# Designs tried in a protein design run: peptides against a protein of PDB entry 6RO1. Part 56

Target 1, 216 residues: chain A of PDB entry 6RO1
Amino acid sequence: LGKEIEEYIHKPKYCLPFLQPGRLVKVKNEGDDFGWGVVVNFSKKSNVKPNSGELDPLYVVEVLLRCSKESLKNSATEAAKPAKPDEKGEMQVVPVLVHLLSAISSVRLYIPKDLRPVDNRQSVLKSIQEVQKRFPDGIPLLDPIDDMGIQDQGLKKVIQKVEAFEHRMYSHPLHNDPNLETVYTLCEKKAQIAIDIKSAKRELKKARTVLQMDEL

## One batch from the design tools (peptide; aimed at target 1 R23 S106 V107)

Design b2_p27_2_s3 (made by RFdiffusion4, then SolubleMPNN; from b2_p27_2, 14 letters changed)
Fold by OpenDDE base, seed 5:
Structure b2_p27_2_s3 (fold): chain B 216 residues (1-216), chain A 27 residues (1-27)
Amino acid sequence: as target 1 above (216 residues)
Amino acid sequence: MYEIIGKGIKPIDEEGLRMLEVIEFME
């Protein structure tokens, strides 16, 4: 459900109006989670699809992200990597495709006009950390309906499911149970077993199909 | 210094997301 919401939010038609300088956003690229960064600006690039000749505009947002210092040494040739959890990292302006935005916050920071100095970039990290301290339950997100004005009925249904789920979760007696982590671990194991069974059944079906073809 | 623009909603925590994933796999 969270991923389904993300699929709406990261669409340029919905998110672009909210990508003002200073907006907090989360950036994820495959296995790389940069966490919260700050929008600096965005640009539209014309892209032509090679097969159809259709104009598919690419939107690139420059985001100030906490990057590994090691990745910065190779910045001329390699993509920036997120700072390790134990690493302080360095704030760098990274061009990011808009579809890589995993979340958009209702929070907008005041940022320095000149982000070329390291001190100015690092001051933004301090500001992010201050915001995080004020929101121990997580930095608030833009409401896709009320804040972003998304009228898609599919999204409304997803949000309703999320709200119903959250209500059930918070009302569940186990929510405050100190053994909740154990319950989650057991549920995850059960889910994994179900996946494994489904995989095994698919393999068995393939094997049977091959055997039937050899008997023909 | 920062401002809050919009109503804002509480993010679903990682635990909630994990639980959602588990429920989705059970359906």
Scores: peptide ipSAE 0.243, ipTM 0.678, DockQ to the pose 0.612
OpenDDE base, seeds 1, 2, 3, 4: peptide ipSAE 0.241, 0.230, 0.222, 0.247; ipTM 0.662, 0.662, 0.655, 0.681; seeds 1, 4 fail the geometry check

Design b2_p27_2_s4 (made by RFdiffusion4, then SolubleMPNN; from b2_p27_2, 14 letters changed; failed a check: too like the target's own chain)
Amino acid sequence: MYEIIGKGVKPIDEKGLEMLEIFEQME

Design b2_p27_3 (made by RFdiffusion4)
Pose (drawn by RFdiffusion4):
Structure b2_p27_3 (pose): chain A 194 residues (1-46, 58-67, 79-216), chain P 27 residues (1-27)
Amino acid sequence: LGKEIEEYIHKPKYCLPFLQPGRLVKVKNEGDDFGWGVVVNFSKKSLYVVEVLLRCAAKPAKPDEKGEMQVVPVLVHLLSAISSVRLYIPKDLRPVDNRQSVLKSIQEVQKRFPDGIPLLDPIDDMGIQDQGLKKVIQKVEAFEHRMYSHPLHNDPNLETVYTLCEKKAQIAIDIKSAKRELKKARTVLQMDEL
Amino acid sequence: EEEEEEEEEEEEEEEEEELKEAGFELD
């Protein structure tokens, strides 16, 4: 569901109007993410590209690392979430100290909102009047309710058990696909003709 | 009812000013 909501937000007809300088954006590509960042401007490429400060052809910052902000151009279809917040940015972003200042400014925004950095309502704000997105947002609130209600959500060992469950779940996916092709390969193809 | 509406508008303006002083805006 989360990914499905991103695809609606990826549509440039809907998200481009809200990519004003200083907008907070979360970006993820093929798995790894850079946390949150701030946009500077955007233009066409070659698809659309926006230059965003992120925590880090570079890779994202590790959890233990304090991080160093760097501006990088990214494709618009790599934005997972967009915030209601537009934090102020320096005019000349060339200095390193200013880049660290922005990292500290966002650390203060995250504090002013411990419930999470507010996101734009894709309907009330972004204008996505599509009916499919309605049923998606409904399933999200319902499944989030199911998640926090699960006895394991609070358990500190949840991440330890969740990984063993993820491994056991992938092995099972292989068995399913492997059996699928086997049922096909083992099949005699011309028996119906006969 | 009108005085309550005017007080609400003044509170909203004050919140907006505090947010600008904090260095950001909400949309």

Design b2_p27_3_s1 (made by RFdiffusion4, then SolubleMPNN; from b2_p27_3, 11 letters changed)
Fold by OpenDDE base, seed 3:
Structure b2_p27_3_s1 (fold): chain B 216 residues (1-216), chain A 27 residues (1-27)
Amino acid sequence: as target 1 above (216 residues)
Amino acid sequence: EEEEKRKEEEKKKKEEEELKEKGYEIL
């Protein structure tokens, strides 16, 4: 379910209006979890797909992320890596493809105008940590319907299923029913429904691609 | 038009000052 919401929110048509300087975002790349970072800027790059000649615009967001100091030494040739839990790391501005944003917060930070000094970048880490202390249950997310204005009926149906499931989890007094198995089977059914929705969306995309090929 | 632009710039300046004072805002 969270991953299905992510498949909507990271789309440029929905998220770009919310990528203002200071916006808190989560970045994940191929198992590397950077955690919460801060948007600095974004750019649209024209990319020509080599096989179709179609202009596929790449959206790159510059995100201030806590990086490992080891990854910074090789920054000319290697992708930045997240700081280990035990290390301080260093805050660096990292160019990130918009589809690698795993979450967008309702929180927007004040950021220094000049991020060239290390102290200014590290001050932003202190601000993130202060926000995290104020939100012990986690940094608040943008609502994809109410905040982001996403009208997609597929998303609305996903959210209604999430809310109905959460309401069932909270309305059952979990404090006295030994049937943990019913919660696991409900979580597995929910995971299966998520897979089935993803399958149905892939089939609908295939059907639309076939219809677009019959018009050529 | 110029008065509306001035009011929008003043609003943006006030929002930036409030953001600077609090250190963050929430939507």
Scores: peptide ipSAE 0.316, ipTM 0.689, DockQ to the pose 0.383
OpenDDE base, seeds 1, 2, 4, 5: peptide ipSAE 0.299, 0.307, 0.308, 0.315; ipTM 0.704, 0.698, 0.703, 0.700

Design b2_p27_3_s2 (made by RFdiffusion4, then SolubleMPNN; from b2_p27_3, 13 letters changed)
Fold by OpenDDE base, seed 5:
Structure b2_p27_3_s2 (fold): chain B 216 residues (1-216), chain A 27 residues (1-27)
Amino acid sequence: as target 1 above (216 residues)
Amino acid sequence: KEEEKKEEEEKLKKLKEELKKQGYELL
């Protein structure tokens, strides 16, 4: 279910309009979870399929990610590794294939113009941590239908199954596990914050539609 | 209607300015 939604979101035809500088994104590569990073830039690379000669364009996004300091010492020859949970790490700009984006946030940060200084990169980590503190149930995601405009009927069926599963989970309060109440109160707060963000976005969209109607 | 529109635009402007001071936008 979650992975099936990711397979739609990371497709260039859907995600490219939302990969603006400062956009919060999650990056995962072959079991390496970098968590939340910030888009710096993206580029289209020409790729030629070896067997057909067809142009298959690769999309690379430069993402500011929290990397292990050990990975930084080997940066000339080794792929970037995520910082360990207990490690401070260091923020680095990492080129990432667009299909490695596991999530895209509705949040866009203001980023420093020059990310060469370590202090400027580490300031972005502080900003991510401040956003995470404001969203205790997790950084808000772009809605694949309402925000990203994905019309795919396969995705709509997956979302309906997730909503029906969540609704069944919410309609059966497992009253007997105190660890389930902690997960449930976290999920209910997450759902309420997602509703409050969706309401604030609807008000923002109404106000923006009102501003566009004064230009028409 | 026109006063209510102006009040909503001003609330939205204040919210955008506050988010800007906090270093982020909601898109």
Scores: peptide ipSAE 0.264, ipTM 0.651, DockQ to the pose 0.595
OpenDDE base, seeds 1, 2, 3, 4: peptide ipSAE 0.216, 0.168, 0.234, 0.049; ipTM 0.636, 0.659, 0.699, 0.477

Design b2_p27_3_s3 (made by RFdiffusion4, then SolubleMPNN; from b2_p27_3, 12 letters changed)
Fold by OpenDDE base, seed 3:
Structure b2_p27_3_s3 (fold): chain B 216 residues (1-216), chain A 27 residues (1-27)
Amino acid sequence: as target 1 above (216 residues)
Amino acid sequence: SEEEERRKEEEEEKKKKELLEKGYELL
């Protein structure tokens, strides 16, 4: 369920209007979870796919993230890594592909105009921590329907299932409903089927593009 | 109920106002 919602919210067509400076976002890259960071800016990069000549615009968001001090020393050669739970880390502006945003908050911070001073960047971490104290159940997310205006019927059906699941969980606190695993497995299977349909559609598009190139 | 929706909206508005006063906004 959460991963299926993520596949909608990180799409540029939905999330770009909400990537204002100060927006709280979660960043996850290849197993590295940075947790909550703050949007500083975003840019549209023209990317020409070499194989299709199609302009595939890459969207890069600059996110202020809590990084490991070790990764910052190696930042000339290595991607920034998240700070360990036990380390203080350092807040750094990291260029992130928009599809690596795992969550978008309804919370937007007022951020310092100049993020070059370390103290200004670290002040934003204090601000994130203060927001986290005010939301003990977690930082509030943008509603994909009500806040983001996503009209996709697939998403609406996912949300209705989440709400029906949450309602059942709250209504029956003593039943470890063995259907919990079945709902997770059905959600994972449906997410996998959606990935497989998306891969099969990409392969079918590639196969059609190859067939059209062989007819020229 | 309409009263529960109104209470949720009032709680969200209070949260929005509290965040604004503290250097944050909602949406």
Scores: peptide ipSAE 0.291, ipTM 0.644, DockQ to the pose 0.590
OpenDDE base, seeds 1, 2, 4, 5: peptide ipSAE 0.231, 0.250, 0.250, 0.278; ipTM 0.592, 0.612, 0.612, 0.646

Design b2_p27_3_s4 (made by RFdiffusion4, then SolubleMPNN; from b2_p27_3, 10 letters changed)
Fold by OpenDDE base, seed 3:
Structure b2_p27_3_s4 (fold): chain B 216 residues (1-216), chain A 27 residues (1-27)
Amino acid sequence: as target 1 above (216 residues)
Amino acid sequence: MEEEKRKEEEEKKKEEEELKEQGYELL
């Protein structure tokens, strides 16, 4: 369910209006979780697809992320790595492809205009940590419908299934029964609902591909 | 009308000052 919402929110057509300087965003790359970082700016790059000659615009967001000090030494040849839980790390501006944004917050920080000094970058980490203390249940997310204005019927059906699942989870008066079996059947029902939504998305994609074949 | 508008502008300015002191804004 959360991953299916992510597939909508990281699309440039939806997220670009919300990638203002200071916006909190969550970044993940191939199992590397950077956690919460701060948008500095974004750019549109022209990319030529090698197989079609079509211009596919790449959207790159510069995000201030907590990086490992080891990865910063190798930054000329290696991708930045997230700071380990036990290390302080260093805040660095990292160019990130927009599809690697796993979450977008309603929170927008005030950031220093000059991020060249290390102290200015580290001040932003203190601001993130202060926001995290103010939101003990987690940093608030943008609502994909109410805040982002996403009108996609597939997303609306996903959200309705999430809400109906959460409502069933909270409306069961058995919040006090230690029966692990109810938690496992709820996790299996979550997994099945995720499979059924993935199937319905595949069918919608097939139906759309058929409609594109009748126009050729 | 003019006093109500002045109060709304003072309240908005106070909210903007509180948000600046917080170091962040919410949508």
Scores: peptide ipSAE 0.322, ipTM 0.642, DockQ to the pose 0.676
OpenDDE base, seeds 1, 2, 4, 5: peptide ipSAE 0.297, 0.272, 0.310, 0.308; ipTM 0.680, 0.654, 0.678, 0.674; seed 4 fails the geometry check

Design b2_p27_4 (made by RFdiffusion4)
Pose (drawn by RFdiffusion4):
Structure b2_p27_4 (pose): chain A 194 residues (1-46, 58-67, 79-216), chain P 27 residues (1-27)
Amino acid sequence: LGKEIEEYIHKPKYCLPFLQPGRLVKVKNEGDDFGWGVVVNFSKKSLYVVEVLLRCAAKPAKPDEKGEMQVVPVLVHLLSAISSVRLYIPKDLRPVDNRQSVLKSIQEVQKRFPDGIPLLDPIDDMGIQDQGLKKVIQKVEAFEHRMYSHPLHNDPNLETVYTLCEKKAQIAIDIKSAKRELKKARTVLQMDEL
Amino acid sequence: DVEEADIFYDPEKKELKYGKKAKERHE
């Protein structure tokens, strides 16, 4: 569901109008993410590209690392979420100290909103009048309710058990696909003719 | 219309400014 919502937000017809300098954006590509960042501007490429400050062809910052902000161009279809907040940015972003200042500014924004950095309502704000997105958002609130209600959500060992479950779940996916092809390969093809 | 749903943050003043829709939601 989460990825489905991102695809609606990826549509440039819907998200480009809200990519004003200083907008907070979360970006993820093929798995790894850079946390949150701030946009500077955007233009066409070759698809659209926006230059965004992120924590880090570079890779994202690790959890233990304090991080160093760097501006990088990214494709628009790599934005996972967009916030209602537009934090002020310096005019000349060339200096390192200013880049750290922006990192500290966002650390203060995250504090002013411990419930989470507010996101744009894709309908009330972004204007996605598509009916499919309605049923998606409904399933999200319902499954989030199911998640926090699960006895395991609070358990500190949840991440330890969740990984063993994820491993055991992937092994099972292999067995399924492997059996699928085996049922096919083992099949005699010309028996219906006969 | 775009600024109505926005929250503006100024780090120098450490202040928040709300657009029309953002203010209604905050209240």

Design b2_p27_4_s1 (made by RFdiffusion4, then SolubleMPNN; from b2_p27_4, 14 letters changed)
Fold by OpenDDE base, seed 4:
Structure b2_p27_4_s1 (fold): chain B 216 residues (1-216), chain A 27 residues (1-27)
Amino acid sequence: as target 1 above (216 residues)
Amino acid sequence: SIDDYMIYYDPETNSLTYGEKAKKRAE
């Protein structure tokens, strides 16, 4: 279900307006998970399909990603690889096809204007780490409906299924282990808070939309 | 506005700002 949502989010039609400089995004390429990176810019490249001659534009996003130092030695010929969990890594600007974006955050960072110096790129990593500390339950995602404005009925159905599934998971009484109850209560509270925040945002959006309509 | 739900992190002030107030600083 999460993958189905990703298939909508990474479509250029929906995500391009949100790929501003400083936007936090997750990049995953096959088995390589780069985690959270920062958008620097994007470009549209003309591509001609070899068999049909049809124009199929490719969208490339330059993303600051934490890369393995070992993989950078041959960076001219080899694809960048993510830093190992125990490795500090190095922040590099990597061209990424838009469909490789697995998530888009509601968070944007102020980034240095000049990213050529290593110190400036590493400062962005420090910023990402600070944001992660401030969001211990995970960096917040753009809502595909409320934030991205996707109106596709297929997506709405997927989201409804996810919400129903999450509700069922949290409604199952965890067995009477007092330690599990504490963890469960914390998880339920977090889930409820997330739902409440989402609900509150929806209500606020509705209220603002109504207010804007009343002012028109 | 979609901008009302955006979050901005400023590393100089080490602060998070939300919504339209954040956008005005980014412009």
Scores: peptide ipSAE 0.413, ipTM 0.805, DockQ to the pose 0.338
OpenDDE base, seeds 1, 2, 3, 5: peptide ipSAE 0.410, 0.410, 0.412, 0.406; ipTM 0.802, 0.800, 0.802, 0.795; seeds 1, 3, 5 fail the geometry check

Design b2_p27_4_s2 (made by RFdiffusion4, then SolubleMPNN; from b2_p27_4, 15 letters changed)
Fold by OpenDDE base, seed 4:
Structure b2_p27_4_s2 (fold): chain B 216 residues (1-216), chain A 27 residues (1-27)
Amino acid sequence: as target 1 above (216 residues)
Amino acid sequence: SIDDYMIYFDPETKSLTFGEKAKKRFE
């Protein structure tokens, strides 16, 4: 179900307005998970379909990603690889096809204007890590409906299924296993926090709409 | 507004700014 939502989010017609410099995004390419990176810029590339000759524009986003040092040696000829968990890695600007974005955050970072120096790139990693520390339950995501304005009925159905599944999963009677209870309590708290944030955002939106109507 | 839900992180101050204030900082 998460993958189904991703299929909507990474579509250019929906995500391009949110790919501003400094936007936190998650990049995944097949088996390679780069984790969270930062958008530097994006570009539209002209592409022609080989079979039909039809114009099929490709959208490429340059993302600052944590890469393995080994991959840097071959960066000119080989695709970048994510840093290993135990590796410090190095931040590199990597061109990424937009459909490889697995998540888009509501968080934007101020980034240095000059990313040529390694120290400037590594400073961005420190910023990402600081943001991650502040969001122990995960970096907040853009809501595909409320934030991104996606009106597709298929997406709405997927979201309804996810919500129903989550409700069923968390409504299961907690087995009297204290270890399970701790895990479930943490999961429930996390889920509840996510729901509360979403509800609070909706309430805030409603309240602001009312305030805007009152100010008119 | 969508901007009301944006979050900005300032690495200099290590502060998070939310909503309209976040938008203004990027303008």
Scores: peptide ipSAE 0.434, ipTM 0.844, DockQ to the pose 0.314
OpenDDE base, seeds 1, 2, 3, 5: peptide ipSAE 0.425, 0.342, 0.420, 0.375; ipTM 0.838, 0.826, 0.847, 0.873; seeds 1, 3 fail the geometry check

Design b2_p27_4_s3 (made by RFdiffusion4, then SolubleMPNN; from b2_p27_4, 14 letters changed)
Fold by OpenDDE base, seed 3:
Structure b2_p27_4_s3 (fold): chain B 216 residues (1-216), chain A 27 residues (1-27)
Amino acid sequence: as target 1 above (216 residues)
Amino acid sequence: SIDDYMIYYDPETKSLTFGKKALERFL
């Protein structure tokens, strides 16, 4: 189910409008999961299919990813590798084919203008980690229908199945499933985060109202 | 607008700003 959604969202016709600088995206290349990175820019490259001569444009997105330090030494000849879980790693700008995007977040970061200094790149990792802390249930995704505007009926059917499955997981009184406590704890955390976000927005609205009152 | 479903994080202020639709998903 999740993989079926990925097959839609990574298509250039759907995702390109959302690949703005600072957009959080997940990158996965075969067995290499980079986790969450940040879009820096994207480019369209003209490619010719070797067998048909047809123009098949390649879309490359430059993504700031947490890479292993070992892979950086060979970065001229070898593909970047994700940092190990126990490794600090280093944030690097990696050219990624758009089809390797496994997720696109609704979150967009303000990023440094100059990403050449390592400290500026590492500051973005701190921002990602801070966002992750604020979303313990996971960084929020763009809705493929409501946000991305995908009208594909196949996708709608997949989403309906996912929603029905999630709803069944929540609505089945699995009175005795130890996973229910985990789901409830996640739901309570999500609800608490929603409350905290609502509170923070109220405070921000109050602060903006105060700032607007001082300008009047 | 595109901003309605977006969440912005400002590392300088350490603040999250939610678009209207983005916020509605958490309410």
Scores: peptide ipSAE 0.463, ipTM 0.902, DockQ to the pose 0.560
OpenDDE base, seeds 1, 2, 4, 5: peptide ipSAE 0.383, 0.457, 0.382, 0.443; ipTM 0.853, 0.899, 0.828, 0.900; seed 1 fails the geometry check

Design b2_p27_4_s4 (made by RFdiffusion4, then SolubleMPNN; from b2_p27_4, 14 letters changed)
Fold by OpenDDE base, seed 2:
Structure b2_p27_4_s4 (fold): chain B 216 residues (1-216), chain A 27 residues (1-27)
Amino acid sequence: as target 1 above (216 residues)
Amino acid sequence: SIDDYMIYYDPETKSYTYGKKAAERLK
């Protein structure tokens, strides 16, 4: 279900309006999970379909991502790879096809105007990490229906299934059914996306409430 | 509206701006 939602949100017709500079996005390329990065800009490239001659525009988003330092040494021949969990890595601006965006956050960051200096790029990583600390339940996601305006009935059905599953998970602690663990892991990922959206909305609401309380 | 869910983080001040105010700062 989470993957099904992803298939909608990464479509250019839905996500392009939200790919402003500073937008937090999650990038995943097959086995390479870059985690959260920051949009720098995007471009439309004219692509001609080789078989039909039809114009199939490719959308490339430049995303500031935490990359392995080892991959940077081989940058002439190899695609950027995500930093290993045990390494600091280096923030690099990486051209990413829009369909590789696995999530889009409601969060936008201020980014330095000049990203050529390493220190400026690394400062953005510190900002991402600070956001993650403030949102322990996960970085807030854009709601595909309410925020992104996706009206696809298939997506609505997916969301309804996720919500129904979440409700069942909370109502029936299925701790005792071993077959539920596999369904739970898939549904937990699905529910975790919905929970992450709902929790992120709740935490956003709480954070707003806390900030409003501090302003009182 | 998306503006209601916008979060602007300023890394220099380490402060957050939320909602419509965030949207205004990001325009």
Scores: peptide ipSAE 0.192, ipTM 0.751, DockQ to the pose 0.355
OpenDDE base, seeds 1, 3, 4, 5: peptide ipSAE 0.179, 0.156, 0.200, 0.180; ipTM 0.712, 0.695, 0.765, 0.714; seeds 1, 4 fail the geometry check

Design b2_p27_5 (made by RFdiffusion4)
Pose (drawn by RFdiffusion4):
Order: sequence, then C-alpha cells, then structure tokens
Structure b2_p27_5 (pose): chain A 194 residues (1-46, 58-67, 79-216), chain P 27 residues (1-27)
Amino acid sequence: LGKEIEEYIHKPKYCLPFLQPGRLVKVKNEGDDFGWGVVVNFSKKSLYVVEVLLRCAAKPAKPDEKGEMQVVPVLVHLLSAISSVRLYIPKDLRPVDNRQSVLKSIQEVQKRFPDGIPLLDPIDDMGIQDQGLKKVIQKVEAFEHRMYSHPLHNDPNLETVYTLCEKKAQIAIDIKSAKRELKKARTVLQMDEL
Amino acid sequence: DEELEEYLEYRKITISTKEFMKGEIHL
C-alpha cells in the first residue's frame, strides 16, 4: 500500500506544482533511502529532475553516522513522500557550514512535529481525484490500526522476530515458485492432443 | 504463522495517514 500511494505522488502532473524551494521530501531508490531532504529547484531531464539536499552517485548516511548534507539531482519518480512544510534555505548553498545549518534546521522541524513530519493530503491538497487512491488510503488506516493493535508491536524483540519471519517467508516464496516451474516442467504437454 | 505474514505486510507500509494535514506550513 505504501508503495502504491507513492506512485500516485510520483505522477508529475500532481507533485511538480508543490516542489517549491525548501519543501521537505523523502526519497527512496531500489531500497536504500536518504531520510528527508529539502528541494532547491527542478527542471526537465534528457522525465523530470529535482535537486535536493540529502544525508549521505553517493549513498545515504548510516545510522551511526552524524551525516553530511549534500545537494544531488534525483528523478521525480524517486520521491516517496512530500511534506506540508517548507523550511527556509540560504541563498548561497555552496558553503559546508550552510549545508550543516539546513541539517540542524530540519532537526528542529522534526522536534516541532514528533508525531511525524506532516504530509500533503493527496486529495485535499495535491488534487488526485482518482477513485483507486481512495480505496488505497482506506486500507492503509485500517492496516495501521491492525498493526498497532498487534501484541507484538510493542515488544522490543519485535525486530529480532520480524527478521527471522522475513527470512522464513522468503524461503517459502522460493519453494512456491520452484514448485510452480516444476509442475510445469514435469507436465507432459501433448496429452490433451492424445 | 499466517498472522505473522499479515503483520509483515503491515510493517511494509511506509506512509502514515495520521500525518496527513491540510494546507502549508512556512518556517
């Protein structure tokens, strides 16, 4: 569901109008993410590209690392979430100190909103009048309710058990696909003719 | 086991509806 919502937000017809300088954006590509960042401007490429400050062809910052902000161009279809907040940015972003200042400014924004950095309502704000997105948002609130209600959500060992479950779940996926092809390969093809 | 599989799906949800707000905030 989360990925489905991102696809609606990826549509440039819907998200480009809200990519004003200083907008907070979360970016993820093929798995790894850079946390949150701030946009500077955007233009066409070759698809659209926006230059965004992120924590880090570079890779994202690790959890233990304090991080160093760097501006990088990214494709628009790599934005997972867009916030209602537009934090002020310096005019000349070339200095390192200013880049750290922006990192500190967002650290203060995250404090002003411990419930999470507010996101744009894709309907009330972004204007996605598509009916499919309605049923998606409904399933999200319902499944979030189911998640926090699960006895394991609070358990500190949840991440330890969740990984063993993830591993055991993937092994099962292999067995399923492997059996699928085996049922095919083991099949005699010309028996119906006969 | 089925409940754990469902819970795995829940955990994959990255966007929260509780964070949806109307309007813009300028800081």

Design b2_p27_5_s1 (made by RFdiffusion4, then SolubleMPNN; from b2_p27_5, 10 letters changed)
Fold by OpenDDE base, seed 1:
Structure b2_p27_5_s1 (fold): chain B 216 residues (1-216), chain A 27 residues (1-27)
Amino acid sequence: as target 1 above (216 residues)
Amino acid sequence: EEELLELLEMRKIDISTSQFVKGFIYL
């Protein structure tokens, strides 16, 4: 279910409007999880499919990511690798295919105008770490329906299945442990706040769509 | 190409929109 949502979010049609400089994004390439990075810019590259000659445009986003120092020494021949958990690493601007974005945050950071100095890049890591401290339960995500405006019926069905699964999980009698109740009440309050934010954003979007239709 | 330009224009609008400015965390 989470992976099915990801398959919608990383599509250029949906995510490109949200890839503004300073947007927090999560990057994953197969086994390599870079975690949270910051969008610098994006570009379109022309690609020709070798078997069909058909033009298949590649979208590349430059993301400031925490990389291993070893991978940076070999950057002329090897792809950047994520920093090890216990490694300090170094923040580097890495070109990433848009489909490798596993998550997009509602959070946007102000970034230095010049990212050539190491200190400027490392300052962004400090900012990411500060955001993570402010959100102990995880960095907030863009809602695919309410924030990103995805109208796809397939996605709506996936979201409904997730919500129904979560409801069944939380309604299960084995969760009546009184020590879990405080955590569940907090999770239910968060889920309800997320639903209420979702409803409010849908109304704002409807109002914006109506305003756009009245201007046509 | 036109679709990319439209997406880029949407991005510009989103940057200018106060709702997306609310996504900024000042640190």
Scores: peptide ipSAE 0.022, ipTM 0.465, DockQ to the pose 0.061
OpenDDE base, seeds 2, 3, 4, 5: peptide ipSAE 0.025, 0.026, 0.018, 0.014; ipTM 0.541, 0.543, 0.504, 0.466; seeds 2, 3 fail the geometry check

